# Peptides against a protein of PDB entry 3HTU, part 70

Target 1, 75 residues: chain A of PDB entry 3HTU
Amino acid sequence: RRPEEWGKLIYQWVSRSGQNNSVFTLYELTNGEDTEDEEFHGLDEATLLRALQALQQEHKAEIITVSDGRGVKFF

## One batch from the design tools (peptide; made by RFdiffusion4, then SolubleMPNN)

Design b2_p24_3_s2
Fold by OpenDDE base, seed 5:
Structure b2_p24_3_s2 (fold): chain B 75 residues (1-75), chain A 24 residues (1-24)
Amino acid sequence: as target 1 above (75 residues)
Amino acid sequence: KEEEEKEKREKDKEIVRKRLEELK
């Protein structure tokens, strides 16, 4: 799968999950309990970042990169 | 050890939320 395709799958999950809190650490997205049954569970961080960057270009996500933490907010 | 790692990840999430608000 291409990063854009992974991004699509991730965003589909975000959309259908109905979570009021749409902020995640990168670890939670690919290793958390909430995504255990999703196809993107276990995805490597490098590919995940590329997928999220694709979503960011579509204004569907904002990647948070700071010295003491990394994550993403979905819109 | 697993519980400690869980607590660490929860703290990371809180930091991410706070940083996002500051960066707006």
Scores: peptide ipSAE 0.208, ipTM 0.731, DockQ to the pose 0.082
Fold by OpenDDE base, seed 4:
Structure b2_p24_3_s2 (fold): chain B 75 residues (1-75), chain A 24 residues (1-24)
Amino acid sequence: as target 1 above (75 residues)
Amino acid sequence: KEEEEKEKREKDKEIVRKRLEELK
């Protein structure tokens, strides 16, 4: 899958599960309990970031990258 | 090691929680 396709799957989960406006660490998103049944569970961080960047361009996510802190907020 | 990775994850959680509070 392309990053944009992964982004679509991730955002579909966010929308279906009512997680809009929720905040996740990158680890929680791909390794947490809440996403265990999703196709993107276990996705590598590099691909995840590209997917989230695509969503960010669509104003559907905000990637949080500060010193020693990483996460994402979905809209 | 796993302990170091766990510590990084905990730091990420704290930063994300702080950001969440700022956005509320």
Scores: peptide ipSAE 0.266, ipTM 0.760, DockQ to the pose 0.081
Fold by OpenDDE base, seed 1:
Structure b2_p24_3_s2 (fold): chain B 75 residues (1-75), chain A 24 residues (1-24)
Amino acid sequence: as target 1 above (75 residues)
Amino acid sequence: KEEEEKEKREKDKEIVRKRLEELK
C-alpha cells in the first residue's frame, strides 16, 4: 500500500470508531490495543509518518513532533 | 532495553497531552 492508502485506512478507523480521544502517540496507533484488529496495526513508523503527512496535507491531522514527544491529533 | 522504550512512550504521552491543552 502507498502512504496515502494507509492514511485513508487510518482516518477511516478514526472516523468510524467511537474513540473518546482524537489524540494519539505514534506508538498507540500502530501498537496499541485499540487498533490491534486494524490492518495498519504493526505498521512501521516511517510509513506511518508518511501516511499521517498525507492526512495533514488534507487538514485531517496534525503531527506533533518535538524533542521530547511524538504524536498526532485527528480532526 | 524495553524499560527505556517504555519510558520514551510515557514521555510521548505526556508531551501529547500538553500539546492538546495548548490547542484548546
Scores: peptide ipSAE 0.247, ipTM 0.749, DockQ to the pose 0.081
Fold by OpenDDE base, seed 2:
Structure b2_p24_3_s2 (fold): chain B 75 residues (1-75), chain A 24 residues (1-24)
Amino acid sequence: as target 1 above (75 residues)
Amino acid sequence: KEEEEKEKREKDKEIVRKRLEELK
């Protein structure tokens, strides 16, 4: 899959999951219990970042890389 | 090793929580 395709799958999950908070760590998205049944579970971080960057270009996400922390906010 | 990675994950959580508050 291309990064844009992964991004689409991730954003679809975020949209339908009904999470109270739209902010995630990168680890939670690919290694968390909540995504165990998703196709992007176990996705390598490099590919994940490319997918999130694709969403960021569409203003659907903001990658958080401040200080010693990593995460993403979805819109 | 694993404890170090766990600590890093906890730091990530704290940072993203703080960022969430700033983005409100």
Scores: peptide ipSAE 0.231, ipTM 0.741, DockQ to the pose 0.081

Design b2_p24_3_s4
Fold by OpenDDE base, seed 5:
Structure b2_p24_3_s4 (fold): chain B 75 residues (1-75), chain A 24 residues (1-24)
Amino acid sequence: as target 1 above (75 residues)
Amino acid sequence: SEEEKRKQIEEDKEIVREKLEELK
């Protein structure tokens, strides 16, 4: 899958679960219990980041990457 | 442990939320 395709799957999950406008760490998206049944569970962080960047370009997400924390907010 | 992982996630999430507010 391309990063954009992963982004679509991730955002679909966010929307279906009613978690728009929520903040996640990058880790919990791919390693958390809430996404165990999702295809993107276990996705490597590099690909995840690219997927989220694609969503960010569509104004569907905002990546927060600072020295002491990493995460994303979905819209 | 899973509990430790959960704790770490919550701590990181709080940091991310705070930074998001600062970036407004």
Scores: peptide ipSAE 0.086, ipTM 0.606, DockQ to the pose 0.083
Fold by OpenDDE base, seed 1:
Structure b2_p24_3_s4 (fold): chain B 75 residues (1-75), chain A 24 residues (1-24)
Amino acid sequence: as target 1 above (75 residues)
Amino acid sequence: SEEEKRKQIEEDKEIVREKLEELK
C-alpha cells in the first residue's frame, strides 16, 4: 500500500469508531490496544508519518511533533 | 509492561494536547 492508502484506512477507522479523543500519539495508532484488529496495526513509524502527512494535505489531520512528544489530531 | 505502555501513552497525549493549546 502507498502512504495515501494507509492514510485512508486510518482516517476511516477514526471516523467509524466515533473516538471520544481525536488526539493520538503516533505510537498509540500502530501499537495501542485500540487498533489491534486494524490492518495498519504494526505499521512502521516512517510510513505512518507519510500517511498522516497525506491526510494533513487534505486538512483531515494535524501532526504535532515536539522534543518530548509526538502525535496527531484528526478532524 | 502494559502498565508502562499505558503510562507512556497518557503522558505523551497530555504533552501533545498542551502543545496544541499553545499553538492557538
Scores: peptide ipSAE 0.118, ipTM 0.643, DockQ to the pose 0.050
Fold by OpenDDE base, seed 2:
Structure b2_p24_3_s4 (fold): chain B 75 residues (1-75), chain A 24 residues (1-24)
Amino acid sequence: as target 1 above (75 residues)
Amino acid sequence: SEEEKRKQIEEDKEIVREKLEELK
């Protein structure tokens, strides 16, 4: 799958679960219990980041990078 | 452990939330 295809799957989950305007850590999205049954569960962080960057270009997400962690806000 | 993972996630989320507040 291309990054934008992964991004689509991730955003679909966000929308279906009512998580719009929520903040996640990158680890939470691919390793958390809430996404255990999703196709993107277990996705490597590098690919995840590229997927989120694709969503960011569509103004559907904003990646947040701080010294002690990384996360994303979905819109 | 799962508890440790949960703890780490919550700590990271708080850090990210604080960063978001700074962006406003």
Scores: peptide ipSAE 0.122, ipTM 0.651, DockQ to the pose 0.116
Fold by OpenDDE base, seed 3:
Structure b2_p24_3_s4 (fold): chain B 75 residues (1-75), chain A 24 residues (1-24)
Amino acid sequence: as target 1 above (75 residues)
Amino acid sequence: SEEEKRKQIEEDKEIVREKLEELK
């Protein structure tokens, strides 16, 4: 799958689970218990970041990267 | 351990939340 396709799957999960406007760390998004049954569970962080960047271009997410943490907010 | 991972996730999440609040 392309990053854009991963982004679509991730956002579909966010929307269907009612977690719009929620904040996740990058780690819990692909390694947390809440997504263990999703296709994108275990996705490498590099591909995840590209997927989220695609969503960010569509104004569906905002990536927060600081010196002491990384996360994403979905809209 | 799973507990350590959970703890780290919660700590990181709080940091991210604080940063988002600062952006408002």
Scores: peptide ipSAE 0.149, ipTM 0.681, DockQ to the pose 0.082

Design b2_p24_4_s1 (from b2_p24_4, 14 letters changed)
Fold by OpenDDE base, seed 1:
Structure b2_p24_4_s1 (fold): chain B 75 residues (1-75), chain A 24 residues (1-24)
Amino acid sequence: as target 1 above (75 residues)
Amino acid sequence: MEEEKEKLEELKKKIEEKAKEREK
């Protein structure tokens, strides 16, 4: 899958699951218990970042960087 | 393992705080 395709799958999960929190660490998305049954579970961080960047271009997500790492906010 | 989980939780809190700041 291309990064854009991964982004689509991730955003679909976010939308359909009705998440209480729209902010995630990158680790939560690919290694967390909440996504264990999702196709993108276990996705490498590099590809994940590209997927999120694609969503960011569509104004569906915002990558947030802090001193200790990165995360994402979905819209 | 517990230490790593705690670190990730702290990271998330920092991200949430920054996200909130950007809304202002």
Scores: peptide ipSAE 0.548, ipTM 0.850, DockQ to the pose 0.847
Fold by OpenDDE base, seed 2:
Structure b2_p24_4_s1 (fold): chain B 75 residues (1-75), chain A 24 residues (1-24)
Amino acid sequence: as target 1 above (75 residues)
Amino acid sequence: MEEEKEKLEELKKKIEEKAKEREK
């Protein structure tokens, strides 16, 4: 799958999850219990980052970097 | 494992705080 395709799957999950919080750590998205049954579960961080960057270009997400690592905010 | 979990929780908190700052 292309990064854009992964991004689409991730964003679809975010949109349908009904979660109030739209902020995630990268680990939470691919290794968390909430995404265990999703196709993108277990996705390597490098590919995940590219997918999120694709969403960022569409203004659907923003990658957030802090001292201890990275996360993402979905819109 | 608990130490790693704590690390991730702290990371989450920092990301949330930074996200809130950007909204202002």
Scores: peptide ipSAE 0.550, ipTM 0.852, DockQ to the pose 0.861
Fold by OpenDDE base, seed 3:
Structure b2_p24_4_s1 (fold): chain B 75 residues (1-75), chain A 24 residues (1-24)
Amino acid sequence: as target 1 above (75 residues)
Amino acid sequence: MEEEKEKLEELKKKIEEKAKEREK
């Protein structure tokens, strides 16, 4: 799958599960219990980041960087 | 493992705080 396709799957989960306006660390998004049954569970961070960047271009997400890591807020 | 979990929790807290700041 392309990053854009991964982004679509991730956002579909966010929307359907009512996680809009929620904040995640990159780790819990792909390694957390809440997504263990999703296709994108276990996705490598590099591909995840590209997927989120695609969503960011569509104004559906914002990647947040702090001193010790990154996360994302979905809209 | 517990240390890593704590680090992730602290990371999320920082991200949430920064997100709230941007909403102002």
Scores: peptide ipSAE 0.542, ipTM 0.849, DockQ to the pose 0.901
Fold by OpenDDE base, seed 4:
Structure b2_p24_4_s1 (fold): chain B 75 residues (1-75), chain A 24 residues (1-24)
Amino acid sequence: as target 1 above (75 residues)
Amino acid sequence: MEEEKEKLEELKKKIEEKAKEREK
């Protein structure tokens, strides 16, 4: 899959899961319990980041960088 | 493992705080 295709799958999960919290660490998305049944579970961080960057270009997500790492906020 | 969990939790907190700041 292309990064933008992964991004689509991730965003679909975010949109349809009914979660109240739209902020995630990168680890939560690919290694968390909430995504264990998703196709993107276990996705490498590099590909994940590219997927999120694609979503960011569409204004569907914002990658947040702090001193100790990165996360993402979905819109 | 516990230390790693704590680090991830702290990271999450920092990300959430920064996200809130951007909403202001």
Scores: peptide ipSAE 0.545, ipTM 0.850, DockQ to the pose 0.857

Design b2_p24_4_s2 (from b2_p24_4, 14 letters changed)
Fold by OpenDDE base, seed 3:
Parts: C-alpha cells; structure tokens; sequence
Structure b2_p24_4_s2 (fold): chain B 75 residues (1-75), chain A 24 residues (1-24)
C-alpha cells in the first residue's frame, strides 16, 4: 500500500471509532491495544509517518514533535 | 516492556500538552 492508502485506512478508523480530535503517539497508533484489529497495526514508523504527512496535507491530522518523540492529532 | 510503556505514557502527556497550547 502507498502511504496515502495507509492514511485513508488510519483516518477511517479514527472516524469510525470517534477518535477525531484525539492525540496519539506514533507508537500507540501501530502498537496500541485500541488498534490491534486494524490492518495498520504493526506498520513501521517510517511508513506511518508518510501516511500521516499525507493526511496532514489534507488538514486531517497534525504531526506534533517534542523532544522525546512524535505524535499526531486527528481532526 | 515496562520502561517502554512508561516512556510512551510520558511522551503522550507532553504531546497532549503541546497540542493544547496550539489550540490556545
């Protein structure tokens, strides 16, 4: 799958589960308990980041960087 | 595993704080 396609799957989960306006760490999205049944569970961080960047271009997400790592807020 | 979990929890707190700051 292309990053944009992963982004679509991730955002579909966000929308269906009512996680809009929620904040996640990148690790939480792909390794957390809440996404264990999703196709993107276990996705490598590099591909995840590209997927989120695609969503960011569509104003559906914002990648947040702090000293200890990165996260994302969905809209 | 415990160290990683704790680290991610602390990271999440920092990210949430920064997200809130941007909303203001």
Amino acid sequence: as target 1 above (75 residues)
Amino acid sequence: MEALRKKQEELLKKIKEKAEEREL
Scores: peptide ipSAE 0.538, ipTM 0.848, DockQ to the pose 0.915
Fold by OpenDDE base, seed 2:
Structure b2_p24_4_s2 (fold): chain B 75 residues (1-75), chain A 24 residues (1-24)
Amino acid sequence: as target 1 above (75 residues)
Amino acid sequence: MEALRKKQEELLKKIKEKAEEREL
């Protein structure tokens, strides 16, 4: 899959999951319990970042970097 | 795994705080 395709799958999950918060760590998306049944579970961080960057270009997400790591906010 | 959990929880907290700052 292309990064854009992964981004689509991730955003579809975000949209249908009805999460209270739209902010996640990168680890939560690919290794969390909430995404165990999703196709993108276990996705490597490098590919995940590219997928999120694709969503960011579409104004559907924003990658947030802090001293201890990275996360993402979905819109 | 406990160390990892705590690490991610602290990270999430920092990310949420930064996200809130950007909303202002």
Scores: peptide ipSAE 0.547, ipTM 0.851, DockQ to the pose 0.857
Fold by OpenDDE base, seed 1:
Structure b2_p24_4_s2 (fold): chain B 75 residues (1-75), chain A 24 residues (1-24)
Amino acid sequence: as target 1 above (75 residues)
Amino acid sequence: MEALRKKQEELLKKIKEKAEEREL
């Protein structure tokens, strides 16, 4: 799958699960209990970032960087 | 594993704080 395709799957989960406007660490998004049954569970961080960047271009997400790491807010 | 969980929780707090700051 291309990053854009991963982004689509991730955003579909966010929308269907009612997680719009929620904030996640990158780790919990792909390694957390809430996404254990999703296709993108276990996705490597590099590919995840590219997927989220694709969503960011569509104003569906914002990658947030702090001193200790990165996270994402979905819209 | 517990250490990792705690680190992620602290990270999440910082991310939420920054997200809130940007909304203002």
Scores: peptide ipSAE 0.546, ipTM 0.850, DockQ to the pose 0.911
Fold by OpenDDE base, seed 4:
Structure b2_p24_4_s2 (fold): chain B 75 residues (1-75), chain A 24 residues (1-24)
Amino acid sequence: as target 1 above (75 residues)
Amino acid sequence: MEALRKKQEELLKKIKEKAEEREL
């Protein structure tokens, strides 16, 4: 899958599960219990980041960077 | 594993705080 396709799957999960306006670390998105049944579970962080960047271009997500790492807020 | 959990929790806290700041 292309990053854009991963982004679509991720955002579909966000929407279906009612996680809009929620904040995640990148780790919990792909390694957390809440996404264990999702196709993107276990996705490498590099690909995840590109997927989220695609969503960010669509104003569906915002990548948040702090000194200790990155996360994302979905809209 | 415990160290990772704590690290992620602290990271999440910082990210949420920054997200809230951007909304203000």
Scores: peptide ipSAE 0.542, ipTM 0.849, DockQ to the pose 0.916; fails the geometry check

Design b2_p24_4_s3 (from b2_p24_4, 15 letters changed)
Fold by OpenDDE base, seed 1:
Structure b2_p24_4_s3 (fold): chain B 75 residues (1-75), chain A 24 residues (1-24)
Amino acid sequence: as target 1 above (75 residues)
Amino acid sequence: SEEEREKLEKLKEEIEKKAEELEK
């Protein structure tokens, strides 16, 4: 899958089940318990970032950087 | 580990804080 295809899958999951959880660490998305049954579980961080960047271009997400790491907010 | 979990939880809180600030 291409990064933008991963982004689509991730956003579909968020829109269907993430109404009460719109902010994530990158770890939560690919290694968390909430996504264990999702196709993107275990996705490498580099590909994840590219996927999120694709969503960011569509104004569906914003990658957030803090001192101890990165996360994402979905819209 | 519990230590790593706490670090991730703290990271989450910082991200949430910054996300809120970006909305202002």
Scores: peptide ipSAE 0.480, ipTM 0.834, DockQ to the pose 0.843
Fold by OpenDDE base, seed 2:
Structure b2_p24_4_s3 (fold): chain B 75 residues (1-75), chain A 24 residues (1-24)
Amino acid sequence: as target 1 above (75 residues)
Amino acid sequence: SEEEREKLEKLKEEIEKKAEELEK
């Protein structure tokens, strides 16, 4: 799959998950219990970042960097 | 591990804090 294709799958999950918050750590997306049944579970971080960057270009997400690591906010 | 979970929890809090600042 291409980065934008992974991004599509991730965003579809975010949109339908009914989550109260739209902010996630990268670990939560690929290793969290809430995404165990998703195709992107276990996705390597490098590919995940490219997928999120694709969503960022579409103004559907913003990658957030802090001192302890990275996360993402979905719109 | 507990230590790793603590680190991830701290990271989450920092990200949420920064996310709120971005909304302002």
Scores: peptide ipSAE 0.487, ipTM 0.838, DockQ to the pose 0.846
Fold by OpenDDE base, seed 4:
Structure b2_p24_4_s3 (fold): chain B 75 residues (1-75), chain A 24 residues (1-24)
Amino acid sequence: as target 1 above (75 residues)
Amino acid sequence: SEEEREKLEKLKEEIEKKAEELEK
């Protein structure tokens, strides 16, 4: 899958799973308990980041950088 | 590990804080 395709899958999960918190660490998305049944679970961080960047271009997500790492906010 | 979990929890808190600031 291409990064943008992964992004679509991730965003579909976010928008349909009933999640109230739209802010995630990168680890939560690919290694968290809440996504264990998703196709993108276990996705490498590099590909994840590219997927999120694709969503960011569509204004569907914003990658957040802090001192200790990165996360993402979905819209 | 517990140490890693604590680090991730701290990271999450920082991200959430930053996200809230972006909404101001």
Scores: peptide ipSAE 0.485, ipTM 0.837, DockQ to the pose 0.882
Fold by OpenDDE base, seed 3:
Order: sequence, then structure tokens, then C-alpha cells
Structure b2_p24_4_s3 (fold): chain B 75 residues (1-75), chain A 24 residues (1-24)
Amino acid sequence: as target 1 above (75 residues)
Amino acid sequence: SEEEREKLEKLKEEIEKKAEELEK
């Protein structure tokens, strides 16, 4: 899958799962308990980042960088 | 490990804090 396709799958999960929290660490998205049944679980961080960057270009997400790592906020 | 879990917890907290600030 292309990064854009991964982004679509991730965003579909976010929008359809009724998530109350819109902010995630990158680790939570691919290694968290809440995404264990999703196709993108286990996705490498590099590809994940590219997927999120694609969503960011569409204003559907914003990658957040802090001193200890990165996360993302979905819109 | 417990240490790694703690670091992730702190990371999440920092991200949430920054995200909240971005909304203002």
C-alpha cells in the first residue's frame, strides 16, 4: 500500500470508531491495544509518518512534535 | 518495560498538552 492508502485506512478508523480522543502517539496507532484488529497495526513508523503527512496535507491531521517524540491530532 | 511505558505516558501527556495549546 502507498502512504496515501494507509492514511485513508487510518483516518477511516479514526472517523468510524467513534474515538473520543483525537490525539495519539505514533506508538499508540500502530502498537496500541485499540488498533490490534486494524490492518495498519504493526505498520513501521517511517511509513506511518508518510501516511500521516498525506493526511496533514488534506488538513485531516496534524503531526505534533515534542521533546520526547511525535504524535498526531486528527480532525 | 515499566520504564518504557512511563516514557510513553509522559510523551502522550506532552502531546496532549501541545495539542490543546494549538486549539487556542
Scores: peptide ipSAE 0.478, ipTM 0.835, DockQ to the pose 0.849

Design b2_p24_4_s4 (from b2_p24_4, 13 letters changed)
Fold by OpenDDE base, seed 3:
Structure b2_p24_4_s4 (fold): chain B 75 residues (1-75), chain A 24 residues (1-24)
Amino acid sequence: as target 1 above (75 residues)
Amino acid sequence: MEEEKKRMEELLEKAKEKAEELEE
């Protein structure tokens, strides 16, 4: 899958689960309990980041960089 | 620009808060 396709799957989950405007760490998106049944569970961080960057370009997400790691807010 | 700065600060705080919750 292309990053944009992964982004679509991720955002679909966000929307269906009502997680819009929620903040996630990158880790919990791919390793968390809430996404265990999702296709993107276990996705490598590099690909995840590219997917989120694609969503960011569409104003559907904002990647947050903090001293202790990275997160993302979905809109 | 000030509004954006405030927004980013809030986002960072929320991110930190979420991270702390996961560590507990």
Scores: peptide ipSAE 0.049, ipTM 0.585, DockQ to the pose 0.077
Fold by OpenDDE base, seed 4:
Structure b2_p24_4_s4 (fold): chain B 75 residues (1-75), chain A 24 residues (1-24)
Amino acid sequence: as target 1 above (75 residues)
Amino acid sequence: MEEEKKRMEELLEKAKEKAEELEE
């Protein structure tokens, strides 16, 4: 799958689960309990980041950078 | 793994705080 395709799957999950306007760490998106049944669970961080960047271009997410790492807020 | 999860938990808190600042 292409990054934008992964992004679509991720955003669909966010919407369906009512997680819009929520903030996540990259880790919990792919390694968390809440997404263990999702297709993107276990996705490598590099691909995840590209997927989120695609969503960011669509104004559906914003990658948050802090001194110790990154998170993402979905809209 | 436990340490990693704890680190992520702390990061989450920081990310959420930063997100709140972005909304202001």
Scores: peptide ipSAE 0.135, ipTM 0.657, DockQ to the pose 0.846
Fold by OpenDDE base, seed 1:
Structure b2_p24_4_s4 (fold): chain B 75 residues (1-75), chain A 24 residues (1-24)
Amino acid sequence: as target 1 above (75 residues)
Amino acid sequence: MEEEKKRMEELLEKAKEKAEELEE
């Protein structure tokens, strides 16, 4: 899958689970309990970041950078 | 694993705080 396709799957999960406007760490999205049954569980961080960047271009997400790491807010 | 979870929890709180600031 291309990053854009991963982004679509991730955002679909966010929308269906009612997680819009929620903030996640990148680790939570791919390693957390809430996404264990999702296709993107276990996705490498590099591909995840590209997927989120694609969503960011569509104004569906914003990548948040803090001193200790990165997170993402979905809209 | 517990330490990693704690680290992520702290990161999440910082991210939420920053997100709040972006909305001001």
Scores: peptide ipSAE 0.127, ipTM 0.650, DockQ to the pose 0.905
Fold by OpenDDE base, seed 5:
Structure b2_p24_4_s4 (fold): chain B 75 residues (1-75), chain A 24 residues (1-24)
Amino acid sequence: as target 1 above (75 residues)
Amino acid sequence: MEEEKKRMEELLEKAKEKAEELEE
């Protein structure tokens, strides 16, 4: 799958689970308990980041960078 | 994994704070 396709799957999960406007760490998305049954669980961080960047371009997410890590807010 | 959990919680807190700033 391309990053954009992963982004779509991730956003679908966010929307279907009613978690829009929520903030997640990148780790939570791919290693968290809430996404264990999702196809993107276990996705490498590099690909995840590209997927989120694709969503960001669509104004569906905003990547948050802090000194010790990264997070993302979905809209 | 406990260390990772703690680190994640700290990151989440910072991320949420940053998110609030971005909304302003």
Scores: peptide ipSAE 0.131, ipTM 0.656, DockQ to the pose 0.916

Design b2_p24_5_s1 (from b2_p24_5, 12 letters changed)
Fold by OpenDDE base, seed 2:
Structure b2_p24_5_s1 (fold): chain B 75 residues (1-75), chain A 24 residues (1-24)
Amino acid sequence: as target 1 above (75 residues)
Amino acid sequence: SEEERKKELEEDKKKVAEKLEKLK
């Protein structure tokens, strides 16, 4: 799959899951309990980042960098 | 506004940082 295709799957999950908050760590998306049944579970961080960057270009996400790591906000 | 967007980003950064702290 291309990064933008992974991004589509991730965004579909976000849209359907009805999360209280749209902010995640990168680890939560690929290693969290809430995504265990998703195709993108276990996805390597490099590919994940590219997928999120694709969504960011579409203004559907914003990658957040802090001192201890990275996260993402979905719109 | 730019001010509101800045505040929102700072709050989101705090949320991410908080989540990362819990993973330690």
Scores: peptide ipSAE 0.577, ipTM 0.862, DockQ to the pose 0.852
Fold by OpenDDE base, seed 1:
Structure b2_p24_5_s1 (fold): chain B 75 residues (1-75), chain A 24 residues (1-24)
Amino acid sequence: as target 1 above (75 residues)
Amino acid sequence: SEEERKKELEEDKKKVAEKLEKLK
């Protein structure tokens, strides 16, 4: 899959899961309990980042960088 | 406004930082 295809799958999950929190760490998206049944579970961080960057270009996500790591907010 | 957007971003940064601290 291309990064933008991964991004689509991730965004669909966020949109349809009824998540109250729209802010995630990169780790909990691919290694968290909430995504164990999703195709993108276990996705490597490099590919994940590219997927999120594709969503960011469409203004569907914002990658957040702090001192100890990164996260993302979905719109 | 830009000021409101800045505050929102800072709050989001705090949320991410808090989550990362829990994993540490």
Scores: peptide ipSAE 0.572, ipTM 0.861, DockQ to the pose 0.855
Fold by OpenDDE base, seed 5:
Structure b2_p24_5_s1 (fold): chain B 75 residues (1-75), chain A 24 residues (1-24)
Amino acid sequence: as target 1 above (75 residues)
Amino acid sequence: SEEERKKELEEDKKKVAEKLEKLK
């Protein structure tokens, strides 16, 4: 899958679960309990980041960087 | 406004940092 395709799957999950406007760490998106049944669970961080960057280009997400790592907010 | 957006981003950063701390 291309990054854009992964981004679509992730955003669909966020939307159908009603978690728009929520903040996530990259870890909980791919390793958290809430996404265990999703296709993107277990996705490597590099690919995840590219997917989120694609969503960011569409103004559907904002990648947040702090000293201890990165997170993301969905719109 | 620019100030409102900046404040919101700072709060989001704090939320991310808090989550990361809990994982340690």
Scores: peptide ipSAE 0.578, ipTM 0.863, DockQ to the pose 0.920
Fold by OpenDDE base, seed 3:
Structure b2_p24_5_s1 (fold): chain B 75 residues (1-75), chain A 24 residues (1-24)
Amino acid sequence: as target 1 above (75 residues)
Amino acid sequence: SEEERKKELEEDKKKVAEKLEKLK
């Protein structure tokens, strides 16, 4: 799968989950308990980042950078 | 608004930071 294809899958999950708080660390997206049954679980961080960057270009996500790592907010 | 978004981003950064801190 291409990064943008992964992004689509991730965004679909976010949309279907109906979560009131759509802020995540990159780790919990691919290694968290909530995504264990998702196709993107276990995805390497490099590919994940590219997927999120694709979503960011579409204004569907915003990558958040802090001193100890990165996260993302979905729209 | 721009100012509202700026404040929201700062709060989101805090949330991310808190999550990362828990992983330590």
Scores: peptide ipSAE 0.578, ipTM 0.862, DockQ to the pose 0.862; fails the geometry check

